# Peptides against a protein of PDB entry 7Q4I: the designs that were tried, part 1

Scores and structures below are computed, not measured.

Target 1, 281 residues: chain A of PDB entry 7Q4I
Amino acid sequence: HENSTIAERLYSEVRVLCWIMTNPSNHQKKARHVKRTWGKRCNKLIFMSSAKDDELDAVALPVGEGRNNLWGKTKEAYKYIYEHHINDADWFLKADDDTYTIVENMRYMLYPYSPETPVYFGCKFKPYVKQGYMSGGAGYVLSREAVRRFVVEALPNPKLCKSDNSGAEDVEIGKCLQNVNVLAGDSRDSNGRGRFFPFVPEHHLIPSHTDKKFWYWQYIFYKTDEGLDCCSDNAISFHYVSPNQMYVLDYLIYHLRPYGIINTPDALPNKLAVGELMPEI
Positions, changes and structure headers below are counted from each chain's first letter, unless a header gives other numbers.
Peptide ipSAE was made for these designs. It is ipSAE averaged over its two directions, with the distance scale d0 held at 1.0 Angstrom where the peptide's residues are scored. Compare it between designs on one protein only; published cut-offs may not apply.
The geometry check fails a fold that doesn't show the stated peptide or that is severely misdrawn somewhere.

## One batch from the design tools (peptide; aimed at target 1 F199 H209 F214 Y240)

Design b1_p8_1 (made by RFdiffusion4)
Pose (drawn by RFdiffusion4):
Structure b1_p8_1 (pose): chain A 281 residues (1-281), chain P 8 residues (1-8)
Amino acid sequence: as target 1 above (281 residues)
Amino acid sequence: HAWEHDPH
């Protein structure tokens, strides 16, 4: 058994809308498994695709397929969410169909922040954007104010926001958001451990590639060696998670427990004023 | 592996 009263209270206090980038080839292979595992724990779940689907209730964006249209899908998805769902949630998560999210830990991290604060969170990378950009695969989450500025202020101005549908979706939204004074938040825990991860847990717990010009060690905004210390007890996301591994992570995280070891929750921080972030790590 | 390639 489990007492989930605290998480149920945060469910209503910190509404998270999750949108999943997918395509018709992945509807049954991947997107279905996201819906059956962590997707149902969001306040609202939306599958953004180029075609409709009964099982997912997928939204068909007016955007072609291919890696060259991922940026177009991101712009159209946030436009659609602003048009139809801006008051349906406080926070707006973009995730791939191979992202796994512990939604309860996302509500824990977001609790103190005002949805009116212009901020977004994720795994922070250094290149291409001065304040950093968030890994698209690890998932990134925008405040309601961040979504308003993106749709209302950045998309209509081609100088601030790339108008073509090509490019790295995460880098481009990083640029549009920096250009409209949306802050790149710090998602690490109070001990400095990461919460958002672009790889599976094994790759962070046991880093095989050893600072050998591998892109990850160059991209990471906050320097870390990772290893067995890499990850927070309240980590939020992993990526490159197979459809089968979605169910395994669900089992090991939510079901399997060592008898007599009770997780005691850390106290929630006090709410922050509009424009304020937590003290830096 | 796909995760080993630079995404950008």

Design b1_p8_1_s1 (made by RFdiffusion4, then SolubleMPNN; from b1_p8_1, 5 letters changed)
Fold by OpenDDE base, seed 1:
Structure b1_p8_1_s1 (fold): chain B 281 residues (1-281), chain A 8 residues (1-8)
Amino acid sequence: as target 1 above (281 residues)
Amino acid sequence: KAYDKDPY
């Protein structure tokens, strides 16, 4: 028998709504596999699309399809969440239909923070936004207060938030959030290891997979090395995960066990006050 | 390489 008592406590105390960026062509190919794997561990799971799908629980947002509409879809997704779901969770995760997320590890990272703190977490990038922004593909999570500020304060003001639907989705939300004093948090563990990853595990774990001239090394906000120290033991997300790889990861993380090895979880940290962050490492 | 994907 597995002892899930701490995970059950965190499921109740750190409520997460996951919204999945998808499109009608990916409902059956990708999004369905999110629903059947890691998405079942969210407190609420919503698929944000341009077409309704009752089997998937997909919402038809008033947006077009294509890469040039991702920012438009993100704005409408958060408007929809604020109108219908702002009290259903404490934290609001954006993920792609090829992002895999270990929701328990995200709850552990979020546990000390108040959902009334204007903060968001993800894989932090340094270009374009002074405080940084979170990679769209790795997924990013907003506090309830961050969603409120984004929808109520930023979106209605063209000086604070881009009114058109063009631009890089993750950069544009990062600008909007900075303009309403939502803090770009540090998602690293106590050893300085990352938790949100914009690529598959293989690409982060294998040293020298890329040239040092690769864009990622210029974009990362925090310096990190390749290899075994790249990734937290409590890693949260990976991107470009195929539907087949989602089932493999779900098996490896939740079912496959080395006999006689029991992981004892670390003690939960103290809860922070509203507006307080963990010290930067 | 799969790493050559756009940061967007």
Scores: peptide ipSAE 0.064, ipTM 0.807, DockQ to the pose 0.664
OpenDDE base, seeds 2, 3, 4, 5: peptide ipSAE 0.062, 0.062, 0.062, 0.054; ipTM 0.805, 0.806, 0.799, 0.799

Design b1_p8_1_s2 (made by RFdiffusion4, then SolubleMPNN; from b1_p8_1, 6 letters changed)
Fold by OpenDDE base, seed 1:
Structure b1_p8_1_s2 (fold): chain B 281 residues (1-281), chain A 8 residues (1-8)
Amino acid sequence: as target 1 above (281 residues)
Amino acid sequence: PSFEKNPY
């Protein structure tokens, strides 16, 4: 038997709506495997698509398909959330249908923050946006106030937010959020290790997997190393996770146990006031 | 490999 008392407390106190970016061709191939694995640990799970699927709980947004429409889909997804679900959660996670998320680790990171603080978290990149922006593939989480500011203040104003549906989704939301004073938070742990990852664990854990000229090293906002020190013990997300690997990760994280090893969780930090952030490391 | 994909 597991003692889940702290995880159950955080499930109640740090409510997360997860919305999954998908398309009709991926409902059966990818999205259903999110629903059967990590997505079941969200307080609310919604699949954002161009077609309705009642088995998946997929919403048909008024958008086209393809990479050039991802920004359009993100805008419509957050409009839909604001209209129908803004009170169903405190935090609003975007993930792809090939992102794997350890929701308990996200709740732990978010616990000290007020949902009325205009903040969002993810894998922070440095180009194009002065404060940085969060990687689309790693997934990113907005506070309730960040969603309100995005939908009510940014989206209606073409000077604050791009009105067309073209562009890099993660960059464009990053620009919009900066323009309404939503802060790009630091998601690193107390040791300076990342929690949101734009690749599979293998690509981060194996030293010298890429050349130093690889774009990621030019994009990452915070200096990071590869190898065992790359990743927090409380890592939140990985991207390019295949449907099969989702079940492997679900087994390894939640079922497989080394006999005689018990992990004791750290104490919860003190809650911050509205507008306060954790000190940067 | 997936690691070589564009950040977009």
Scores: peptide ipSAE 0.056, ipTM 0.798, DockQ to the pose 0.733
OpenDDE base, seeds 2, 3, 4, 5: peptide ipSAE 0.055, 0.055, 0.052, 0.056; ipTM 0.796, 0.797, 0.789, 0.796; seed 4 fails the geometry check

Design b1_p8_1_s3 (made by RFdiffusion4, then SolubleMPNN; from b1_p8_1, 6 letters changed)
Fold by OpenDDE base, seed 1:
Structure b1_p8_1_s3 (fold): chain B 281 residues (1-281), chain A 8 residues (1-8)
Amino acid sequence: as target 1 above (281 residues)
Amino acid sequence: SPADKDPY
């Protein structure tokens, strides 16, 4: 037996629409497993594809498939959300069909922020964008105001947002959002530990897993360590999670319990005013 | 981005 009273409160007060980047070849192989695991904890779950699938709840966007079209798909996905779903949620998460997300931990991070604050969160990278940008694979979450600014102010203006569909999706949205004064937030916990991860837990938890020359160490915006101090106790996302690993993670996080250990949640922080951010750590 | 590369 569990007490979910705080999680239920946050489910109501911090409404999250999750959209999943997928393609027709992955509907059955990957996307279906998102829907059967962590995606069921979103307030709304939509799969963004090039083909419709009524069993999955997949939308056919007017885009081609392949890595060169990911930016085009992201633009059309947010246009679709703005047109049909902007009032269905307060926060709008992009994730891949191999991203695993602990939605309750994301609601906890987002709770103090107004959805009318122009902000977005994720795993922040430092290259190409002055304020940084959020890693595509780790997933990133926009406030309702950030979505409005992106779709209404940035996308229609070629000087603010790239009109073609080429380029790195995460970098291009990061440029567009910066150009409309959407802030790249700090997703770290009060101990300075990350919450959004562009790799599987194993790659972050095991020290010396990568060479010091590995690109990730040059890309991270905030200094981070490997090992047990890599990751928040309230981590939000991991990338490159296989369909089988999604069920393992779902079991480990939501079902497996060490007998006699009770987790007591911290008190919720005070809500911030519109435009106010938590202090950077 | 280069960030979409597998750590392997």
Scores: peptide ipSAE 0.048, ipTM 0.784, DockQ to the pose 0.336
OpenDDE base, seeds 2, 3, 4, 5: peptide ipSAE 0.042, 0.045, 0.041, 0.039; ipTM 0.769, 0.784, 0.770, 0.762

Design b1_p8_1_s4 (made by RFdiffusion4, then SolubleMPNN; from b1_p8_1, 6 letters changed)
Fold by OpenDDE base, seed 2:
Structure b1_p8_1_s4 (fold): chain B 281 residues (1-281), chain A 8 residues (1-8)
Amino acid sequence: as target 1 above (281 residues)
Amino acid sequence: SPFDEDPY
């Protein structure tokens, strides 16, 4: 028997809408497995596609398919969320159909923040955007105010936000959000360990998996190490997670237990005022 | 990302 009382409290107090970037060819192959695993722990789950799927709860956005349309799809997804769902949640997660998310750990990170604070979180990269931008694959979460600013203030202004649908979606939203004073938050834990990861757990946990010249080490905003200290005990996301690996992770995280070990959660931090951030580490 | 975040 597990005690979920704190997780249930956070489910109520830190409401998360998850939208999944997908396409019609991936509805059955990938997106369905998100819905059957981690996506069921979101307060609301929506699949953003170019075709409707009533079994998946997929929305047909007015966009084409292909890598050159991802930015267009992201803009239309947030417009759709703002029009139909802005009051259904406090926080709005973008993830890919091969991103795995531990939603309880995200709620824990977000708990002290006001959803009226213009902030977003994810795996922060340093190039192209002065404050940094969040990796698209690791997933990124916007406050309700960040969504409002993006849709109402940034998107209608070609000087603030790219009107074309081309470009790297994560970089382009990062530019738009910076231009409307949405802050790129620090998602690291109190030990300085990351929570959002643009690769599978293996690639972060195994030392020397990548060469020191690998682009990731040049892109990461905060210094990070490989090995067991790479990752928070409260890690939030991993990318390039296959459909089969999603079920493995669901089993390992939510079912498999070492007998005789009881984890006692840390106390919740104090809530921050509107516009206040946690101190950087 | 401008790079495929493929580690391979």
Scores: peptide ipSAE 0.047, ipTM 0.776, DockQ to the pose 0.278
OpenDDE base, seeds 1, 3, 4, 5: peptide ipSAE 0.047, 0.041, 0.043, 0.034; ipTM 0.780, 0.767, 0.772, 0.747

Design b1_p8_2 (made by RFdiffusion4)
Pose (drawn by RFdiffusion4):
Structure b1_p8_2 (pose): chain A 281 residues (1-281), chain P 8 residues (1-8)
Amino acid sequence: as target 1 above (281 residues)
Amino acid sequence: HPYEHDPH
């Protein structure tokens, strides 16, 4: 058994809308499994695709397929969410169909922040954007105010926001958001451990590639060696998670427990004023 | 592995 009263209270206090980038080839292979595992724990779940689907209730964006249209799908998805769902949630998560999210830990991290604060969170990378950009695969989450500025202020101005549908979706949204004074938040825990991860847990717990010009060690904004210390007890996301591994992570995280070891929750921080972030790590 | 290639 489990007492989930605290998480149920945060469910209503910190509404998270999750949108999943997918395509017709992945509807049954990947997107279905996201819906059956962590997707149902969001306040609202939306599958953004180029075609409709009964099972997912997928939204068909006016955007072609291919890696060259991922940026177009991101712009159209946030425009659609602003048009139809801006008051349906406080926080707006973008995730791939191979992202796994512990939604309860996302509500824990977001609790102190005002949805009116212009901020977004994720795994922070250094290149291409001065304040950093968030890994698209680890998932990134925008405040309601961040979504308003993106749709209302950045998309209509081609100098601030790339108008073509090509490019790295995460880098481009990083540029549009920096250009409209949306802050790149710090998602690490109070001990400095990461919460958002672009790889599976094994790759962070046991880093095989050893600072050998591998792109990850160059891209990471906050320096870390990772290893067994890499990850927070309240980590939020992993990526490159197979459809089968979605169910395994669900089992190991939510079901399997060592008898007599009771997780005691850390106290929630006090709410922050509009424009304020937590003290830096 | 796909992650071994630079995504950008």

Design b1_p8_2_s1 (made by RFdiffusion4, then SolubleMPNN; from b1_p8_2, 7 letters changed)
Fold by OpenDDE base, seed 4:
Structure b1_p8_2_s1 (fold): chain B 281 residues (1-281), chain A 8 residues (1-8)
Amino acid sequence: as target 1 above (281 residues)
Amino acid sequence: SDFDKNPY
């Protein structure tokens, strides 16, 4: 028998709405596999598309498809969330239809934070945005206050937020959020290990998978290592996860167990005040 | 692969 008491508590206390960036061509190919795997562990799961799909629970946003419209889709997605779902959760995760997320680990990271704190988390990158921005592929999570500031304060002001739908989605939201004083949080664990990953586990876990000239090493905000110490034991997300790999990860994380090994969860940290962040490591 | 390309 699994003891899920703490996970159930966090499910109630740290409510997460997950919105999935997808398109009509990927509803069946990718998005449905998110719904059948990790997406079922969100408090609410919405697929943001250009076409409605009642079986998937996909929303047709008033945007075009293609990489050049990702920023437009992100803006419309958060507008939609703010209008219809701002009270349905405390935290609002953006993920791609090839992102895998361990939602329980995200709730654990978010637990000490107030959803009224203007903060967001993800894999922090250093270019373009002074405080950094969160990698789009790794997924990023906004507090309720961050969503409010983004939609109400940033989006309506072209001086604060890009009105055009072009540009790198993650960079543009990062600029907007910085301009409304939403803080780019530190998602690392107490050992300084990352939790949000812009690649599959294999690419982070295997040393020397990339050379030192690989763009990622220039983009990471915090120093990270390759190998077994690359990743938190409480890692939250991985990107470029195929539909088949989602089921494999679901099996490995939630079903496969080494007989005779019992994991005990760490104690929950103290809750922070509104506006307070965990100290950077 | 998208892995090898600068995402920007």
Scores: peptide ipSAE 0.047, ipTM 0.779, DockQ to the pose 0.823
OpenDDE base, seeds 1, 2, 3, 5: peptide ipSAE 0.046, 0.043, 0.037, 0.040; ipTM 0.772, 0.763, 0.758, 0.757; seed 2 fails the geometry check

Design b1_p8_2_s2 (made by RFdiffusion4, then SolubleMPNN; from b1_p8_2, 4 letters changed)
Fold by OpenDDE base, seed 2:
Structure b1_p8_2_s2 (fold): chain B 281 residues (1-281), chain A 8 residues (1-8)
Amino acid sequence: as target 1 above (281 residues)
Amino acid sequence: SPFEKDPY
């Protein structure tokens, strides 16, 4: 028997719409496995594609396919969300079709924040954007107000937001959000451990003699360590997760239990006022 | 290796 009362409370109080970046060639190969695993724990799940798929619940956005169209797809996805779904959730997660997300841990992180606070969270990178930007692959979550500002204030203004569909989508949305005073939040836990990860768990957990010149160490906004202390006990996301690994993670996180060990959740923090952030650690 | 992937 498992007690999910607090998770059920957070499911109601911290509503999350998850949109998945995908393409028609990945509907069956990848996106379907998101829907069958972690995506079922979102309050709403939408697949953003270039073709409609009624089995997947995929939306055909008016964009082309390819890496050079990801920014265009992100803009159209958030326009679609704002037009049709802005009141269906409090928070709006972008993830890739090879991102795995522990939605309960995301709700826990987001709980103290008002959805009317202009803020977004993810794996923060330091280049290109002064306040930082969130890694596209690790997934990033916008408040309702952040979505409003992005769609209504940033997108219509070429001085604030890139009109072309080319560029790194995560960098470009990061620039747009900064230009409308959406804050790049700190997603680390109270021990300073990260929650959003741009690689699979193995790459973060296993100390490797990684060259300190590796791009990731130059890109991370906050200093992090490899090994067991790399990752929060309440980690939210991992990237480059294969379809098979999604089912493995679902089993390990939600089913496999060490007998005789009972986890007691920490108390929920106090709710913040609109515009208030958690103190930096 | 996965560590050889770009940040995007």
Scores: peptide ipSAE 0.050, ipTM 0.783, DockQ to the pose 0.653
OpenDDE base, seeds 1, 3, 4, 5: peptide ipSAE 0.048, 0.042, 0.044, 0.046; ipTM 0.793, 0.774, 0.784, 0.783

Design b1_p8_2_s3 (made by RFdiffusion4, then SolubleMPNN; from b1_p8_2, 6 letters changed)
Fold by OpenDDE base, seed 2:
Formats: structure tokens, sequence, C-alpha cells
Structure b1_p8_2_s3 (fold): chain B 281 residues (1-281), chain A 8 residues (1-8)
């Protein structure tokens, strides 16, 4: 039998609303598999689309489809969240319909932080934004205060936030958040290992899977290693996860156990004051 | 990110 007491505590104390970026063509192909796997571990799960789907719980945002509309969809998604759901959670995760997330590990990372701290977390990239920005595919999580600042302070001001719907979604939100003093947090564990990943586990775990000239090594904000040391034991997300791989990951993470190995979780850190961050490693 | 279009 598993002892989930700490996970249950964190589920109550670190409430996460997950919104999934999707489109009508992916409702059945991808999004439903998020709902049937990791999405069930969110405190609230919403699919942001251009069409309503009552079976999926998809919201029809007033946006077009296609890659050129992702920034528009992100703006409308956070406006919708702020209007309808800002008090339903403490933290607000964006993920794609092919992102897999271990929500318990995210709650553990977020536990010390106040939701009133203007901060967001994810896989931090160094280009385009001085403090960095979070990879869209790896998923990124905003505090409640970060959502408030984004929607109320940034979005209405064309000088702070891009008014058109074009551009790279993750870069554009990163610019907007920086302009309203939302901090790009460090999501690494105490060993300096990453938690949010823009690719599948195989691509991070297998050394020399990519050339050293691969763009990722130039974009990553923090120095990272290949192999088993690439990834925290408390990793949070992976991207480009197929629907079938989501079920495999669910089985491996939550069901498959090596007999005779008992994992004891580390003690929870002390809670931080509003505006306080964990020291960078 | 524009780079997410071709991770392979």
Amino acid sequence: as target 1 above (281 residues)
Amino acid sequence: SPIDENPY
C-alpha cells in the first residue's frame, strides 16, 4: 500500500489549475488522453480550444486556429482564467496536449512559494528575454499574482505586451511577464537538475542523442548534463509525449514498483514570505 | 518557441 498523506496535503495546500492548449482536431486524438492520465491529478483541468466540447470540458476561446494564433489563444486563455477561475487555484499551469506532467512534483517545487509572489516556473531559455522565458512545450506555471499582473497590468498596455496575436507564444508571454516584474524562477532541484523538459524522456536521458550544436544547448538558461543526471528525481514535465506514451508514463510513474525499494520523501522546506525566492543554485 | 517546431 502507498502512503499518499504528503501528496494529499500538497493537493490541498498547493492548488493547481491546468489549462491545456488544444484545437478541435486534437480533442479526440490528444486532449482526451491528457484528461485520462496526468490531467486527472490537477485540482482543475480546462481545455482551451476554438470549439466547445462538453465531454472534454473544452472552452471555445474567441481565436483562430493554427500556429500563428497560439499567442492569441494564450492571452484569451489567461483572460478567461482570470475572469472565471482566479480563486479556484493558487498556481496556473499551461501545457500542450502532448505535454505530460507529474503534478505532485510540481506541487513539491511550488510548496515554499506564496501564490502572491509574482513568479513563474518552467524550462528556462535565455534568448530574447533578459531574465529568460519558459519553454511553451515543457509547460509553465504562473502564480496567482503573476496571472493578475499579466491580465490586468500587461495585456491592456501595448507597450508592455504585444497586442497582435503573432509571434512565439512562450517568448511573448515571457516579455509581458518581465515587463510587469513577474520573476522567471529557477525550477531546478537542490542538485541543480532540471524539472521541466521540452522533449520526451528518451531525448534527455540518452547521452549524445543530439549534436552539441543542437539549438537546445544554446537556448537552455542553466547548464545541464546528459544522461541520468539530466533530470531531477522529481521531474515535472516532458513534451512531445504521444497519447500512448502518456499511458505508459502513467503506469511507470504511478503503478510499476520495484519490490523491496521504499522511497522516503525529503522534508518539506520552510514557506517563503511574499516576494521571497529560493536561493539560486 | 519557433524552435519547438522541429525538435528532431
Scores: peptide ipSAE 0.052, ipTM 0.790, DockQ to the pose 0.292
OpenDDE base, seeds 1, 3, 4, 5: peptide ipSAE 0.051, 0.049, 0.052, 0.049; ipTM 0.792, 0.780, 0.788, 0.781

Design b1_p8_2_s4 (made by RFdiffusion4, then SolubleMPNN; from b1_p8_2, 5 letters changed)
Fold by OpenDDE base, seed 1:
Structure b1_p8_2_s4 (fold): chain B 281 residues (1-281), chain A 8 residues (1-8)
Amino acid sequence: as target 1 above (281 residues)
Amino acid sequence: SPADKDPY
């Protein structure tokens, strides 16, 4: 037996629409497993594809498939959300069909922020964008105001947002959002530990897993360590999670319990005013 | 981005 009273409160007060980047070849192989695991904890779950699938709840966007079209798909996905779903949620998460997300931990991070604050969160990278940008694979979450600014102010203006569909999706949205004064937030916990991860837990938890020359160490915006101090106790996302690993993670996080250990949640922080951010750590 | 590369 569990007490979910705080999680239920946050489910109501911090409404999250999750959209999943997928393609027709992955509907059955990957996307279906998102829907059967962590995606069921979103307030709304939509799969963004090039083909419709009524069993999955997949939308056919007017885009081609392949890595060169990911930016085009992201633009059309947010246009679709703005047109049909902007009032269905307060926060709008992009994730891949191999991203695993602990939605309750994301609601906890987002709770103090107004959805009318122009902000977005994720795993922040430092290259190409002055304020940084959020890693595509780790997933990133926009406030309702950030979505409005992106779709209404940035996308229609070629000087603010790239009109073609080429380029790195995460970098291009990061440029567009910066150009409309959407802030790249700090997703770290009060101990300075990350919450959004562009790799599987194993790659972050095991020290010396990568060479010091590995690109990730040059890309991270905030200094981070490997090992047990890599990751928040309230981590939000991991990338490159296989369909089988999604069920393992779902079991480990939501079902497996060490007998006699009770987790007591911290008190919720005070809500911030519109435009106010938590202090950077 | 280069960030979409597998750590392997």
Scores: peptide ipSAE 0.048, ipTM 0.784, DockQ to the pose 0.334
OpenDDE base, seeds 2, 3, 4, 5: peptide ipSAE 0.042, 0.045, 0.041, 0.039; ipTM 0.769, 0.784, 0.770, 0.762

Design b1_p8_3 (made by RFdiffusion4)
Pose (drawn by RFdiffusion4):
Structure b1_p8_3 (pose): chain A 281 residues (1-281), chain P 8 residues (1-8)
Amino acid sequence: as target 1 above (281 residues)
Amino acid sequence: SPDYSLPS
């Protein structure tokens, strides 16, 4: 058994809308498994695709397929969410169909922040954007104010926001958001451990590639060696998670527990004023 | 362009 009263209270206090980038080839292979595992724990779940689907209730964006149209799908998805769902949630998560999210830990991190604060969170990378950009695969989450500025202020101005549908979806939204004074938040825990991860847990717990010009060690905004210390007890996301591994992570995280070891929750921080972030780590 | 390759 489990007492989930605290998480249920945060469910209503911190509404999270999750949108999943997918395509017809992945509807049954991947997107289905996201819906059956962590997707149902969001306040609202939306599958953004180029075609409709009964099972997912997928939204068909007016955007072609291919890696060259991922940026177009991101722009159209946030435009659709602003048009139809801006008051349906406080926070707006973009995730791939191979992202796994512990939604309860996302509500824990977001609790103190005003949805009117212009901010977004994720795994922070250094290149291409001065304040950093968030990994698309680890998932990134925007405040309601961040979504308003993106759709209302950035998309209509081609100088601020790339108008073509090509490019790295995460880098481009990082540029549009920096250009409309949306802050790149710090998602690490108070001990400095990461919460958002672009790889599976093994790759962060046991880093095989050893600072040998591998892209990850160059891209990471906050320097860390990772290893067994890499990850927060309240980590939020992993990526390159297979459809089968979705169910395994669900089992090991939510079901399997060592008898007599009771997780005691850390106290929630006090709410922050509009425009304020937590003290830096 | 960014490199998002997987580790070995």

Design b1_p8_3_s1 (made by RFdiffusion4, then SolubleMPNN; from b1_p8_3 with Y4F S8E)
Fold by OpenDDE base, seed 1:
Order: C-alpha cells, then sequence, then structure tokens
Structure b1_p8_3_s1 (fold): chain B 281 residues (1-281), chain A 8 residues (1-8)
C-alpha cells in the first residue's frame, strides 16, 4: 500500500512520450524488457526501429541499421512523432533500449517548465556545441516546442541541420537544436547533483572507478564528483542497464522498502512562464 | 558522444 496522489497528478500534468531507439535484433533481447519495466510508466511508449513489431509496438522507420545510421533514425523518429503524436504529450524522451528511466523523477524536474518553452534536458556535455549537448545514452527530453522547432525549422534547412545520416547522433541533434534557439537546460537538482547518467549506477557511485584521463571528465559540462554525492536522490536515468538489471532496478525502486522509513516528497515549485528557466546552480 | 563503456 502506498500514496501515489502526487505521482498521479504529475502523470496527468506532465505527459511524457518515451521513444526507444532499438533495432530488429534487439526487439526481444532488450526492448521487450523496457516495455515490461520502466516504459510502462510513460504516458505513451513507442519503439523506433527499422522493422514493425505489433507485440512490441515498434515502428518501422525508413532508415538502415548500424551506428552510422543513428542520426538518420533520430531525425525520422522525431518526424514521425511530430506527424502523429505531437499533441499526445508535453515532453518527448529519447532513450536507448538499455537505458533505465525513473519517469516520476523526470516529471518532477519538468513540472515547473512550460512545454511551449524551447528547451531540452539530459546529461549535458561541453564539446562540439557552444551551449552543450545532451548525451545520447543517458537519454534526453525535448519540450513540445523543441520538437516543433527541430522538425519544422531545423531539419528542412541544411545550413541549420545536417542533411546526411552520418555523425554522432547526440552531437548532431545538439547542433540543430542550438541553431533554432532550443536551450540546453540544466537538469541538476537544487544541490547541484546530476539526474541523467550515461553509465550504470555502480560506475557513478564508486569513487576512483576510472582514470582521471577518462574522456567523461573532459566531456561533462558541469563539475561532478564520484561517490555518494554523484547523484541526485531524484535521479532520472542510467545507461548500459542490462535486461536483468532493469527488473532488479524496478524491484529496488518501486517494491523494496526499508520498514519504518517514510519518504515525504518536497513541495512542487511554482510554474515558470513560457521561455523562463530555473536558475542555474 | 564517444560510445565508451566504463571499464569495470
Amino acid sequence: as target 1 above (281 residues)
Amino acid sequence: SPDFSLPE
């Protein structure tokens, strides 16, 4: 027994369409497990593939498979969403088929923002894009206005958005979004802790897990630490989560309880005006 | 971004 009143309110007021980047070889191996775990907490869940799968609810996009086609698939996925689903949600999350997402924590972060604000959130990286870009693996979420600007203003213009399908998917969408004045938001909590993570929890929680020369430390936009202070209490996503670990995380987060400990949620912040952002920490 | 997993 639990009290989900605030979560139910946010489910209604902060509608999220989750689209999952997948391929036909991963429909059964990975994508199915997203659908059976965290994906069921999205307002709408769509799997973006190169082949249709009615059991999964997978869409066949007109793209090839492989790492060199991820940018092409992202462009076609957002075109499909804009054409068929732009009014089905307020926010549009991209995740991989090995990303785990706590959707309630994402709704909490997004609650003050207008979906008509041209903004997107994720794990912000600093190279290649002046305002930064969001890590593809950690997942990133666009406002409805950000999707509109991306599809209607950026994609049709080769000067604003790369027309070929090659390149790093997350960098290329980051360039396109910057070119149409979609803001790269700050997803950190009030303590400056990150919410979107490009690796599994273990890799962020264990101090000195990586060499100081590891690329991640050069890519992060905001200063972060390893260990217990790495991560928000309201963390949103982790990447490289195996299918088995998705069920473990689902159990640990939603079912396992330490007896006698009661979580009391913080009060919701005031809603922001269109175009207004929370102050950076 | 570079698709690097963290070494275990």
Scores: peptide ipSAE 0.035, ipTM 0.745, DockQ to the pose 0.582
OpenDDE base, seeds 2, 3, 4, 5: peptide ipSAE 0.032, 0.031, 0.035, 0.029; ipTM 0.727, 0.722, 0.740, 0.725

